# Designs tried in a protein design run: peptides against a protein of PDB entry 5D63. Part 7

Target 1, 292 residues: chain A of PDB entry 5D63
Amino acid sequence: SLRRGIYHIENAGVPSAIDLKDGSSSDGTPIVGWQFTPDTINWHQLWLAEPIPNVADTFTLCNLFSGTYMDLYNGSSEAGTAVNGWQGTAFTTNPHQLWTIKKSSDGTSYKIQNYGSKTFVDLVNGDSSDGAKIAGWTGTWDEGNPHQKWYFNRMSVSSAEAQAAIARNPHIHGTYRGYILDGEYLVLPNATFTQIWKDSGLPGSKWREQIYDCDDFAIAMKAAVGKWGADSWKANGFAIFCGVMLGVNKAGDAAHAYNFTLTKDHADIVFFEPQNGGYLNDIGYDSYMAFY

## One batch from the design tools (peptide; made by RFdiffusion4, then SolubleMPNN)

Design b1_p8_5_s3 (from b1_p8_5, 3 letters changed)
Fold by OpenDDE base, seed 5:
Structure b1_p8_5_s3 (fold): chain B 292 residues (1-292), chain A 8 residues (1-8)
Amino acid sequence: as target 1 above (292 residues)
Amino acid sequence: SMSLAGPV
């Protein structure tokens, strides 16, 4: 079953993703096929899938950027019915915004069926052009038609997945205690994470003994990421991944505060030094505390 | 308690 999370949703037939046109929050904004760049944020193409309690394999799909929901216009079962962004709520009962998402017959891609109409999200004619129509279309779960098959590329991690990644890292002290602040985290590409760091003013910040030292840098980075998240996305129910760690060196005679994020595959953490913007697999400290 | 210091 599909897990709650943020997904980049890519067509199985052509290199096109489900895109909310212009990221607009207006009701009736077209959802279209659009090209994407791998390993980038793809702003208008991120969708928070929220599972509906007690309704098997059924979700709302909230556009991360606009905060609006994937909506089948009038819930119509007619082939070619528009799929648009529309205002909604994560746990709506509106069948126009309820999507049953299950594996296709190929076992890798998913199909997205409207709960009410039983039609499927379709990249019309498999058109790979930017702005190609996405519509509700007649189909079946077992059909091989790639127009209705979608890869769900997970762009987020749960707190449990983050915890597991930390637990696998060799630079964790035996006294480690982690404090989880949120439930689901968008994991940023390093380029985006670095850009937030640059925009925060931290590259120009002066280290000063006690008054603005390692902990201030690390906390300022986390605050900058938090603000970036709030300013960038209209959807709720997720955070941006940026951790703070406190660590001690092997000799036990020095301590440090630093940041960390997740690797691209979400399996591991990488340390980030907010004093210089460096990414490190070994920062020279073993973490005894983190919050993220 | 441990004092924290970052690299300069």
Scores: peptide ipSAE 0.046, ipTM 0.784, DockQ to the pose 0.558
Fold by OpenDDE base, seed 1:
Structure b1_p8_5_s3 (fold): chain B 292 residues (1-292), chain A 8 residues (1-8)
Amino acid sequence: as target 1 above (292 residues)
Amino acid sequence: SMSLAGPV
């Protein structure tokens, strides 16, 4: 089954993603096909899938940017019915905003069926142009039509997945204690993470003994990422991944505070030095504490 | 407990 998380949803037939037009929070804002750039944020094209308790394979889809939900207009079963952004809640009972999402017959892509109408989210005619119509359309789970098949590229991790990535890292001390602050984390591309670091003013911050040293830099980076998240996204129920670690060197005579994020495949962590903006696989310390 | 330090 599809896990709770943030997804970039890409058509299986053409290089087009499900896009909320202009990221608008207005009711009835068109959801359209739009081009995307790999390894970027794709601001209007991120969707939080929230599983509905006790309803198998059924979700709401919240646009991360607007905080509005994917909505089948009037819940109509007519082919060509508009799919729009609309105000809603994560656990709504409105069948216009409930989507059954399961693997297609190809075993890699998904189909998105409206819970009420039983029609499928369709990139009409497989049109790859920006602003192409996305609509509810008749279909079946087993047909091979790529207009109704979507890849769900996971852009987030659960706290458990983050914990597992940390546990696999060789630079974790035997005394390690982790503290999980949130449940789901958007994982940023390094370019975005670096830009937040730049915009925070940390590159111009002066290291000063005790008064503004490693812990201040590491905490300031986490605070900057948190603020960026709050200022950038209207959806709730997720955080932006940015960890803080305390580590001890191999000699056991020095400690350091630093940041970490996840690799692109979400399988590993990478260390980030907030004093210089460097990414490292080995920062020279073994972590005995983290919070993220 | 040891003091935290910046990178060398």
Scores: peptide ipSAE 0.040, ipTM 0.776, DockQ to the pose 0.587
Fold by OpenDDE base, seed 4:
Structure b1_p8_5_s3 (fold): chain B 292 residues (1-292), chain A 8 residues (1-8)
Amino acid sequence: as target 1 above (292 residues)
Amino acid sequence: SMSLAGPV
């Protein structure tokens, strides 16, 4: 089954993603096919899939940017029915906003079926142009039509997945204690993470003994990422990944505070030094505490 | 307690 998470949803036939046009929160905003850039945030193309309790393989899809939901217009079963953004809630009973998402016959892509109409999300004519129509269309689960097949590229991690990534890292002290603050985390590309760091003013901040040292830099970065998340996205129910660590050196005579994020594949962590904006696989300390 | 330190 598809896990709760944030997804970039790409057509299986052409290099087009499911895009909420202009990221608009207006009811009836078209959902369209649009080009995307790998390893970027793709602002209008991120969807939070929230599983419906006790309804097998069924989700709402919330656009992260607008906070609106994928909606089949009037729940119509007619081929060519518009799919739009519309106001809603994560656990709605409105069948226009309920989507059954399961593996296609190829075992790698998914199909997205409207719960009420039983029609499928379709990139009409497989059109790869920006603004191409996405509509409800007749189909079956076993059909091979790439217009109705979608790759779900997960852009987030659960708290459990983040915990597992930390546990795999060799720079964790035997006394390590981790504290989980949220349930699901959008993982940023390093370029975005660095831009937040730049915009925070930290690159120009002066290290000062005790009064503004390593812990202040690390907490300021965490706060900057949190604020960026709140200012950038209208959806709720997720956080932006940015960890804080306290570490001790091998000699046990020095301690440091620093940040960390996840690698692109979400399997490992990478350390971030907020005093210089550097990414490191080894920061020279073993973490005895983290919160994220 | 151990004091935290950053680079000068």
Scores: peptide ipSAE 0.043, ipTM 0.782, DockQ to the pose 0.526
Fold by OpenDDE base, seed 2:
Formats: C-alpha cells, sequence, structure tokens
Structure b1_p8_5_s3 (fold): chain B 292 residues (1-292), chain A 8 residues (1-8)
C-alpha cells in the first residue's frame, strides 16, 4: 500500500510529471504534464498524499506549492474530463477529490482512480509536451496502458524512517538521545540545502568565542530551513528535514554542534558543517543528542 | 549534556 508522504508523480510511458500549472491556488487551475529535472525540487510537481481513514488505498492529493487538491471536474465519468487544482481539505468526503491509488499490473507503477467516477488519471495521448492535458479516462486496474500508469517517487520520510537512518550511522554515541519534532519531512537535494545556507548569511558570519560559535551556526541553519519551508509552500502537515546534533570527539575532551540531512535514497544521514557549508560522512564527533 | 565551549 502507498504510504502517507510527498511524491513526485511521473508518467510510466514518457518523461513527464503531474504538474499544477504555474503553481496557482485558483480553483480550476489545470493539472498538466510537464517536464522535470531529476534531483531538483520541481516546485509545482510535489503532492502530499494523505490516506483516508477506513477507506482502503484512498487518498487526497494536495499540491505542496499551492495548497490546493487534485480534483476531477464535476466528478464526471466522461473520458476527457479535466483534472484541476481546487480548494479542499485533507480528509474531505468530496468524491471529486478522493483518489484510490494501487499498484498497476506491472507491480512497479501505480494507477490513480477517482473514487466516485471510477475513471483513471490519464496523460492524454501520452503527450510529453509541457502543458499536455491530464484527464479522467475510462480504464481498468489490469490493463497495461502507460498513459494511466504513474511512478510515485517519494520525496519525504516519516519520523520513524529518519530515526532508523540515524540509528544505522556509525557516528552515534552510546548515550544518544533523539528528539523528533514533526511527523513527515520533505528531504531536500543538497543543492537546495546549500542554497538555503547561502541565503541565510551564514557564509559571511564570523565565528566568535561563545557569543557566536558552533551551536549558533547550527541553530541558525535549522531556523533558516524552517523559514524557507514556511515561505515556500502553502500546504501543511509536513516539515523540511534539517537536523541539529551535539557530538563529542573520540578523546571525550571536545564537543561540537552541527547539522545533518538525509542521503538521496533516505537510508543514511550525511553531516553538514554550517560554518563552511561542507558535507561529510565523518565530522569527527559521535552524536549524543539530536533534534529534527 | 557535555559543554560545547571551545574553539569549535
Amino acid sequence: as target 1 above (292 residues)
Amino acid sequence: SMSLAGPV
């Protein structure tokens, strides 16, 4: 079953993703096929899937940028019915905004069925052009039509997955205590994480004994990421991943504060030094505390 | 928690 999370949704037949046109929050904004760049944020193409309690395999899909929801126009079962962004809520009862999402017959891609109409989200004619129509279309769960098959690339982690990634790292002290602040985290590409660091002013900040040292840098980075999240996305119910750690060296005579993020596959953490913007697999300290 | 005081 599909887990709650943020997804980039890509067509199985052509290199096109489900895009909310211009990221607009206006009711009736077209959802279209659009090109994407791997390992980038793809601003208008991220969707928060919220599972509906007690309704098997059924979700709302909230556009992360606009805060609006995927909506089948008038809930019509007619082939070619527009799929648009529309105002809504995560746990709506409106069948126009309820989507049953299950594996296709190929076992890798998913199909997206409207709960009410029983039609499927279709990239019309498999058109790979920017702005190509996405519509409700007749179909079945077992047919192999790539116009109705979608890869769900997960861009977020649960708090449990983040905790598991930390637990696998060899640079965790035996006294480690972790404090989880949120439930679901968008994981940023390193390029985006670095850009937030640059824009924060930290590259120009001067280290000063106690008054602006390692803890100030690490907390300033966390604050910058938090603000970036709030300023960038209209959807709620998720955070941006950026951890703070306190660590001790092997000799036990020095401590440091630093950041960390997740690797691309979400299986491991990588350390980030906010004093110089470096990514490291070994920062020279074993963490005894983290919050994220 | 251990002190972070120092040049780090």
Scores: peptide ipSAE 0.047, ipTM 0.779, DockQ to the pose 0.312

Design b1_p8_5_s4 (from b1_p8_5 with N6G A7P)
Fold by OpenDDE base, seed 5:
Parts: C-alpha cells; sequence; structure tokens
Structure b1_p8_5_s4 (fold): chain B 292 residues (1-292), chain A 8 residues (1-8)
C-alpha cells in the first residue's frame, strides 16, 4: 500500500508530472501535466498523500505549495471531468477529494481512482506538453493505458525512516540519543539545502568563541530551514528535514555541533558543516545526540 | 559519564 508521504507524481507514459497550475490556491485551479527536472524540488508538483483511516488505499492529495487538495470537479463520472485544486482538509469526507491509490497491473506504477466517481486520473491523450489536461476518465484497474498510470516518487521520509538511516551510520556514538521532532520530513536536494544556508547569512557569520560558535551555527541552520519551510509551503502536516547533532571525537577531547540531512535515496545521512557549507560523510565526530 | 571538552 502507498505510505503517507510527499510524492512527486509522474506519468508512466511520458515525462510529465501532476502539476497544480501556477501553484495557485484558488478553488478550481487546473491540475495539469507539466515537465519536471529530476532531483529538484518541482514546487507545484509535490503532493502530500494522507491516508484516510478505515478506508482502504484511500487518500487525500494536498498540494504542498498551495495547501489545496486534488478535487474532481462536481465528483462527476463523465470522462473529461476537470481535476482541480480546491480547498479541503486532510481527512475530508468529500468524495470529490478522496482518491483510491493502488498499484497498476504493471506492479510499479499506481492508478489514482476517485473514490466517488470511480473514474481515474488521466493525462488526456498522453499529452506531454506543459499544461496538458488532467481529467477524470473511465478506466479499470487492470488496463495498461499509460495515461492513467503514475509513478509515485517519494520525496519525504517518516521519522522512523530517518531514525533508521541514522542508526546505520558508522559515526554514531555508543551513547547516542536521538530526539524526533516531527512525523514526516520533506528531504531537500543538497542544492536547495545549500541555497537555504546561503540565504540565511551564515556564510558571512563570524565565528566567535562560545558566543557564536558551532552550536549557534548548527541551530541557526536548523532555524533557517524551518523558516524556509514555513515561508515556502502552505500545506501542513510535514516538516523539512534538517538535523542537529552533537558529537565527540575519537580521542574524547573535542566536541562539535553540526547539521545533517539525508542522501538522495533516503538510506543514509550526510553531515553538513554550517560554518562552511560542506557536506561530509565523516565530519570527524561521533554523534551522541541529535534532534531533527 | 562523559567528560569532554566543550563544543567548538
Amino acid sequence: as target 1 above (292 residues)
Amino acid sequence: SMSVAGPV
């Protein structure tokens, strides 16, 4: 089954993603096919899938940018019915905004069926052009039509997944204690993470003994990421991944505070030095505490 | 218990 999380949803037939046009929060904003750039944020193309309790394989899909929800216009079962962004809530009972999402017959892609109408999210004519219509369309779960098949590229991790990534890292001290702050985390590409770091002013910040040293840099980075998240996204129910660690060196005679994020595959962590913006697989310290 | 120099 599809896990709760943030997804980039890509058509199985053509290099097009489900895009909320202009990221607009207005009711009735078209959802369209649009090109995307791999390994980037793709701002208007991220969707938080929230599973509906006690309704098998059924979700709301909240656009991360707009905070609005994927909505089948009037819940109509007619082929060609518009799919739009519309105001809603994560656990709505409105069948216009409830989507049953299950694996297609190919075992890799998903189909997205409106709970009420039983029609499927369809990239009309498989059109790969920017702004191509996405609509509700008749179909079946077993059809091979790529217009209705979607890859769900996971862009987030659960706190448990993050915890697991940390646990397998070789630079964790035997006394390590982690503190989880949120439940689901958007994982940023390094380029975005670095840009936040740059925009924070940290590159120009002066290191000063104790008064503004490693812990201040690390916490300032986390704060900057948090602020970036709040300023960038209108959806709720997720955080932006940015950890803080305290570590001790092998000799036990030096300690450091630093950041960390997850690798692209979400399987590992990479350390980030907020004093210079460097990414390191080994920062020279073993973490005895983290919060993220 | 850990006795370590402060963070830098």
Scores: peptide ipSAE 0.044, ipTM 0.722, DockQ to the pose 0.226
Fold by OpenDDE base, seed 4:
Structure b1_p8_5_s4 (fold): chain B 292 residues (1-292), chain A 8 residues (1-8)
Amino acid sequence: as target 1 above (292 residues)
Amino acid sequence: SMSVAGPV
């Protein structure tokens, strides 16, 4: 079954993603096919899938940018019914905003069925152009039509997945204690993470003994990422991944504070030095504490 | 306790 998380949803037939037009929060904003750039944020194309308790394989889909929900207009079963952004809540009972999401017959892609109408989210005519219509359309779960097949690329990690990534890293001290602050985390591309770092003013910040040293840099980076998240996204129920670590060197005579994020595949962590903006697989310290 | 130190 599909896990709770943030997804980039790409058509199985053409290089087009499910896009909320202009990221608008207005009711009735068209959801359309749009081109995307791999390994970037794709701002209007991120969807938080929230599973509905006690309703098998059924979700709401919240646009991360607008905070509005995928909505089948009037819940109509007619082929060509518009799919739009509309105000809603994560655990709504409105069947216009409830989507059953299950594997297609190919075992890799998903189909997205409206809970009420039983029609499927369809990239009309497989049109790869920007602004192509996405609509409810008749179909079946076993049909091979790529217009109704979607890859769900996970852009987030659960706290458990983040914990697992940390646990398999070789630079964790035997005394390590981790503290989880949130439940689900959007994982940023390094380019975005670096841009937040630049915009924070940290590149121009002066190291000063104890009054503004490694811990201040590391905490300032986490605060900058948190603020960026709050300012960038209207959806709730997730955080932006940015960890803080305290580490000790191999000799046990020096300690450091630094940041970390997840690799592109979410399987590992990479260390980030907020004093210079560097990414390192080995920062020269073993972490005895983290919070994220 | 050990102090946390950053590089210059």
Scores: peptide ipSAE 0.045, ipTM 0.770, DockQ to the pose 0.504
Fold by OpenDDE base, seed 3:
Structure b1_p8_5_s4 (fold): chain B 292 residues (1-292), chain A 8 residues (1-8)
Amino acid sequence: as target 1 above (292 residues)
Amino acid sequence: SMSVAGPV
């Protein structure tokens, strides 16, 4: 079954993603097919899937940028019915905004069925052009039509997945204690993470003994990422991944504070030095404490 | 745990 999380949703037939036009929060904003760039944020193309309690395989889909929800216009079962962004809530009972999402017959892609109409989200004619129509269309779960098959690329991690990634890392001290602050985290590409670091002013900040040293740099980076998240996205119910660690060296006579993020496959962590913007697999310290 | 200290 599909897990709660943030997804980039890509057509199985052509290189097109589900896009909320202009990221607009206006009711009735078209959802369209649009090109995307791998390993980038793709601002208008991220969707938070929230599972509905006691309704098997059924979700709302909230656009991360606009905070509006995927909506089948008037809940109509007619082929060609528009799919739009519309105001809503994560646990709505409105069947226009409820989507049953299950594996297709190929076992890799998903189909997205409207709960009320039983029609499927369809990239009309498999059109790969920017702004191509996405509509409700008749279909069945077993059909192989690529116009109605979608890859759900997970762009976030749960707190449990982050915890597991930390536990696999060889640079964790035997006394390690981790503190989880949120439930779901958008994982940023390194280029975006670095840009937030640059915009924070940290590259020009002067190290000063105790008054502005390693812990101040690490906390300032986390604060900058938090502010960036709040300023960038209108959806709620997730955070932006940026961890803080305290570590001790192998000799046990020096300590450091630093950041960390997740690798592209979300299986491992990578250390980030906020004093110079470097990414390292080994920062020279074993972590005894983290919060994220 | 150890205090954060030194030139780091």
Scores: peptide ipSAE 0.045, ipTM 0.755, DockQ to the pose 0.355
Fold by OpenDDE base, seed 2:
Structure b1_p8_5_s4 (fold): chain B 292 residues (1-292), chain A 8 residues (1-8)
Amino acid sequence: as target 1 above (292 residues)
Amino acid sequence: SMSVAGPV
């Protein structure tokens, strides 16, 4: 079954993603096919899938940027019915905004069925052009039509997945204590993480003994990422991944504060030095505490 | 608590 999370949703037939036009929060904003750039933030193309309790394989899909929900216009079962952004709530009972999402017959892609109409989200004619129509269309779960098959690329991790990634790292001290602050985390590409670091003013900040040293840099980075998240996205129910660690060196005579994020595959962590913007697999310290 | 030091 599909897990709760943030997804980039890509057509199985052509290089097109499900896009909320202009990221607009207006009711009735078209959802369209649009090109995307791998390993970047595709701003209007991220969707939070929230599972509906006690309804098998059924979700709402909230656009991260607009905070609006994927909506089948009037819940119509007619082929070619528009799919739009519309105001809603994560646990709505409105069948226009409820989507049953299960594996297609190929075992890798998903199909997205409207709960009420039983029609499927369709990239009309498999059109790869920007602004191509996405509509409800007749179909079945077992047919192989790529217009109705979608890859769900997960862009977030649960707190449990983040915890597991940390636990696998060789630079964790035996006394390690981790503190989880949120439940689901959007994982940023390093380029975006670095840009937030640059925009924070930290590259120009002067290290000063005790008054502005490693802990101040690490906490300032965490705060900058938090603010970036709040300012960038209208959806709720997730955070932006940015960790703070305290570590001790092998000799046990020095400690450091630093940041960390997740690798692209979400399986491992990478350390980030907020004093110079460097990414490291080994920062020279073993972590005894983290919060994220 | 352990003292934390940053690089100069």
Scores: peptide ipSAE 0.045, ipTM 0.767, DockQ to the pose 0.485

Design b1_p8_6_s1 (from b1_p8_6, 6 letters changed)
Fold by OpenDDE base, seed 5:
Structure b1_p8_6_s1 (fold): chain B 292 residues (1-292), chain A 8 residues (1-8)
Amino acid sequence: as target 1 above (292 residues)
Amino acid sequence: MNLDYPAP
């Protein structure tokens, strides 16, 4: 079963992703196929899948950027019916915005079926060009047509998954206590994380004894990421991953505050030093406290 | 413990 989360949705046949054109929040904005760059943010191509309670394998798909929802125009079962962005809510009863998402016959990709019409999200003619039409189209679950098969690349982690990643890290103190702030986290590419760091002004900030030292840098970075999230995305129901840790050195005579994020595969954490923008697998401290 | 990590 597909988990709640943020997904980059890529066609199984051609290098095209499901894209909300121009990230527009206007009702009726076309959802189209568009090229993407792996391991980047792909702004208009991120979708929050919210599972509908008591309706098996059925979701709404909210565009992270626009805050609007994938919508089959008039719920029509006619082949070629437009799929658009449209205002909605996560737990709507509108069948135009309800999508049953299950594995295709190949066991790796998914098919996206409109709950009401029973038609499938289709990259029309497998067109790989930017702006290619995405429409509702007749099909079956077992059909092998790659026009209707989609890879769901998970771009977020649950708080439990983040907790598990931290628990696996060897640089966690025996007295460690973590505090979870949110439920689902968009995990940023390092390039984006670094850009937020640069834009925060921290690269030009001067370390000053006690008045602006390690804890100030670490908290400033987390605040910058939080603000970036609020300013960048119109969808709700998720946070941007950026942790703060307090750690003690092996000698037990020094402590440091620093940040951390998740690796690309979401299996591990990597430490981030907000005083210099460096990523490290070992920052020289064992964490006794984190919040994220 | 007082957090006082110096600048890199």
Scores: peptide ipSAE 0.072, ipTM 0.824, DockQ to the pose 0.201
Fold by OpenDDE base, seed 2:
Structure b1_p8_6_s1 (fold): chain B 292 residues (1-292), chain A 8 residues (1-8)
Amino acid sequence: as target 1 above (292 residues)
Amino acid sequence: MNLDYPAP
């Protein structure tokens, strides 16, 4: 079953993603097919899938940027019915905004069925052009039409997944204690993470003994990422991944504060030095404390 | 332990 999380949703037939046009929060904003760039944010193309309790395989889909929800216009079962962004809530009972999402017959892609109409989200004619119509269309779960098959590329991790990634890392001290701050985390590409670092002013910040040293840099980076998240996205119910660690060196006579994020596959952590913007697999310290 | 790591 599909997990709660943030997804980039890509058509199985052509290189097109489900896009909320212009990221607009207006009711009735078209949801369309649009090109995307791998390993980037793709601002208008991220969707938070919230599972509905006690309704198997059924979700709301909140556009991360606009904070509006995927909506089948009038809940109509007619082929060609528009799919739009519309105001809503994560646990709505409105069947226009409830989507049953299950594996297609190929076992890799998903189909997205409207809960009420039983029609499927369809990239009309498999059109790969920017702005191509996405509509409700008749179909079945077992047919292989690529217009109705979608890859769900997960862009977030749960706190449990982050915890597991940390636990697998060899640079964790035996006394390690982690503190989880949130439940679900958007994981940024390194390029975006670095840009936030640059925009924070940290590259120009001066190291000063005790008054502005390693802990200040690490906390400032986390604060910058948090602010970036709040300023960038209208959806709620998730955070932006950026961890802080305190570590001790092998000799046990020096300590350092630094950041960390997750690798692309979300299986491992990578350390980030906020004093110089470097990514490292080994920062020379074993973490005895983290919060993220 | 005091955190006083110098600039790289």
Scores: peptide ipSAE 0.066, ipTM 0.820, DockQ to the pose 0.203
Fold by OpenDDE base, seed 3:
Structure b1_p8_6_s1 (fold): chain B 292 residues (1-292), chain A 8 residues (1-8)
Amino acid sequence: as target 1 above (292 residues)
Amino acid sequence: MNLDYPAP
C-alpha cells in the first residue's frame, strides 16, 4: 500500500509531472502536466497523500504549495472531465476528492482512480507540453496505457524512517537520546537547504563566546528552516527536515552543537555545520542528543 | 559538558 507522504507524481510515458497551475489556491485551478527538474523542489508539483481510515488504498491529495486538493469536477464519469485544485480537508467524505491509488499492471507505476466516478487520472494524449490537460478518463486497472500510469517519487520521510537513518550512522554515541518533533518531513535538496542558511543571515553572524556560539548557530538554522516552511507552503500536516545534534568528541573533552539533514536516498544522514555552511559525513563528534 | 566550539 502507498504510505502517507509527500510525492512528486510523474507520468510513466513522458517526462511530465502533475502540476497545479501557478500554485494557485483558487477553486477550479487547473491541474496540468508540466516539465520538472530532478533533485529540485518543483514547487507546484508536490502532493501530500493522506490515507483515508477504513477505506483501502484511498487518499486525498493535497497540493503542498496551495493547500488545496485534487478534485474531479462535479465528480463526473465523463471522459475528459477536468481535474482541478479545490478547497477541501484531509479526511473529507467528498468523493470528488477521494482517490484510490494502487499499482498498475507493470508493478512499478500507480494508477489514480476517482473513488466516486471510477475513472482514472489521465494525461490526455500523453502530451508532454507544459500545460497539457489532465482529466478523468475511462479505464481499467489492468490496462497498460501510460497516459494513466504514474510514478510516485517519495519526497518525504516519516519520523520512523528518520530515526532509522540516524541509527545506521556510525557517529552516534552510546548514550544517544533522540526526540522526534513531527510525524512527516519534507527532505530538501542541499541547494535549498544552503539557500535557507544564506537567507537566515548566519553567514554574516559573528561567533562570540557563550553569547552566540555553536548552539546558537544550530538553533538559528533550525528556526530559519521552520520559518521557511511556514512561509513557503500552505498545506499542513508535515514539517521540513532539519535536525539539531549535540555531540562529544572522541577524547570526551569537548562538545559541539550542529545540524543534520538526510541524504538523497533517505537512508542516511549528513551533518551540516551552520557556522560555515559545510556538509560533512564526519563532523568529528558523536551525537548524544538530537531533536528533529 | 559545555558547548564552546569556535567558528573557523
Scores: peptide ipSAE 0.073, ipTM 0.824, DockQ to the pose 0.199
Fold by OpenDDE base, seed 1:
Structure b1_p8_6_s1 (fold): chain B 292 residues (1-292), chain A 8 residues (1-8)
Amino acid sequence: as target 1 above (292 residues)
Amino acid sequence: MNLDYPAP
């Protein structure tokens, strides 16, 4: 089953992603096919899939940027019915906004079926051009038509997955205690993470003994990421991943505060030094505490 | 333990 999370949804046939046009929050905003840049944030193309309790394989899809939901216009079963952004809630009972998402016959891609109409999200004519129509269209689960097959590339991690990644890292002290602050985390590309760091003013901040040292830098970075999240996305129910760690050196006579994020594959953590903007696999400390 | 990472 598809896990709760944030996804970049890409057509199986052509290099096109499901895009909310202009990221607009207006009801009836077209959802269209659009090109994307790999390993970037792709602002209008991120979707939070929220599973509906007690309804198998069924989700709402909230556009992260606009905070609106994927909506089949009037719930019509007619082929060519528009799929739009529309106001909604994560656990709506409106069948226009409920989507059954299961593996296609190829075992790698998914099909997205409207719960009410039983039609499928279709990239009309497999058009790879920017602004190509996405519509509800007749189909079956076993058809091989790539117009209705989508790769769900997960862009987030659960708190449990983050916890597991930390546990696998060799630079964790035996006394480690972790504190989870949220449930689901958008994992940023390093370029975006670095840009937030730059925009925070931290690169120009002066280290001062005790009054503004490692812990201040680490907390300031986390605060900057939190603010960036709040300012950038209208959807709720997720956080932006940015951890804070306290660590002790091998000699046990010095401690440091630093940040960390997740690697691209979400399997490991990478340390981030907010005093210089560096990413390190080994920061020279073993973490005895983290919150994220 | 006091957190005191030296200035770069």
Scores: peptide ipSAE 0.075, ipTM 0.822, DockQ to the pose 0.202

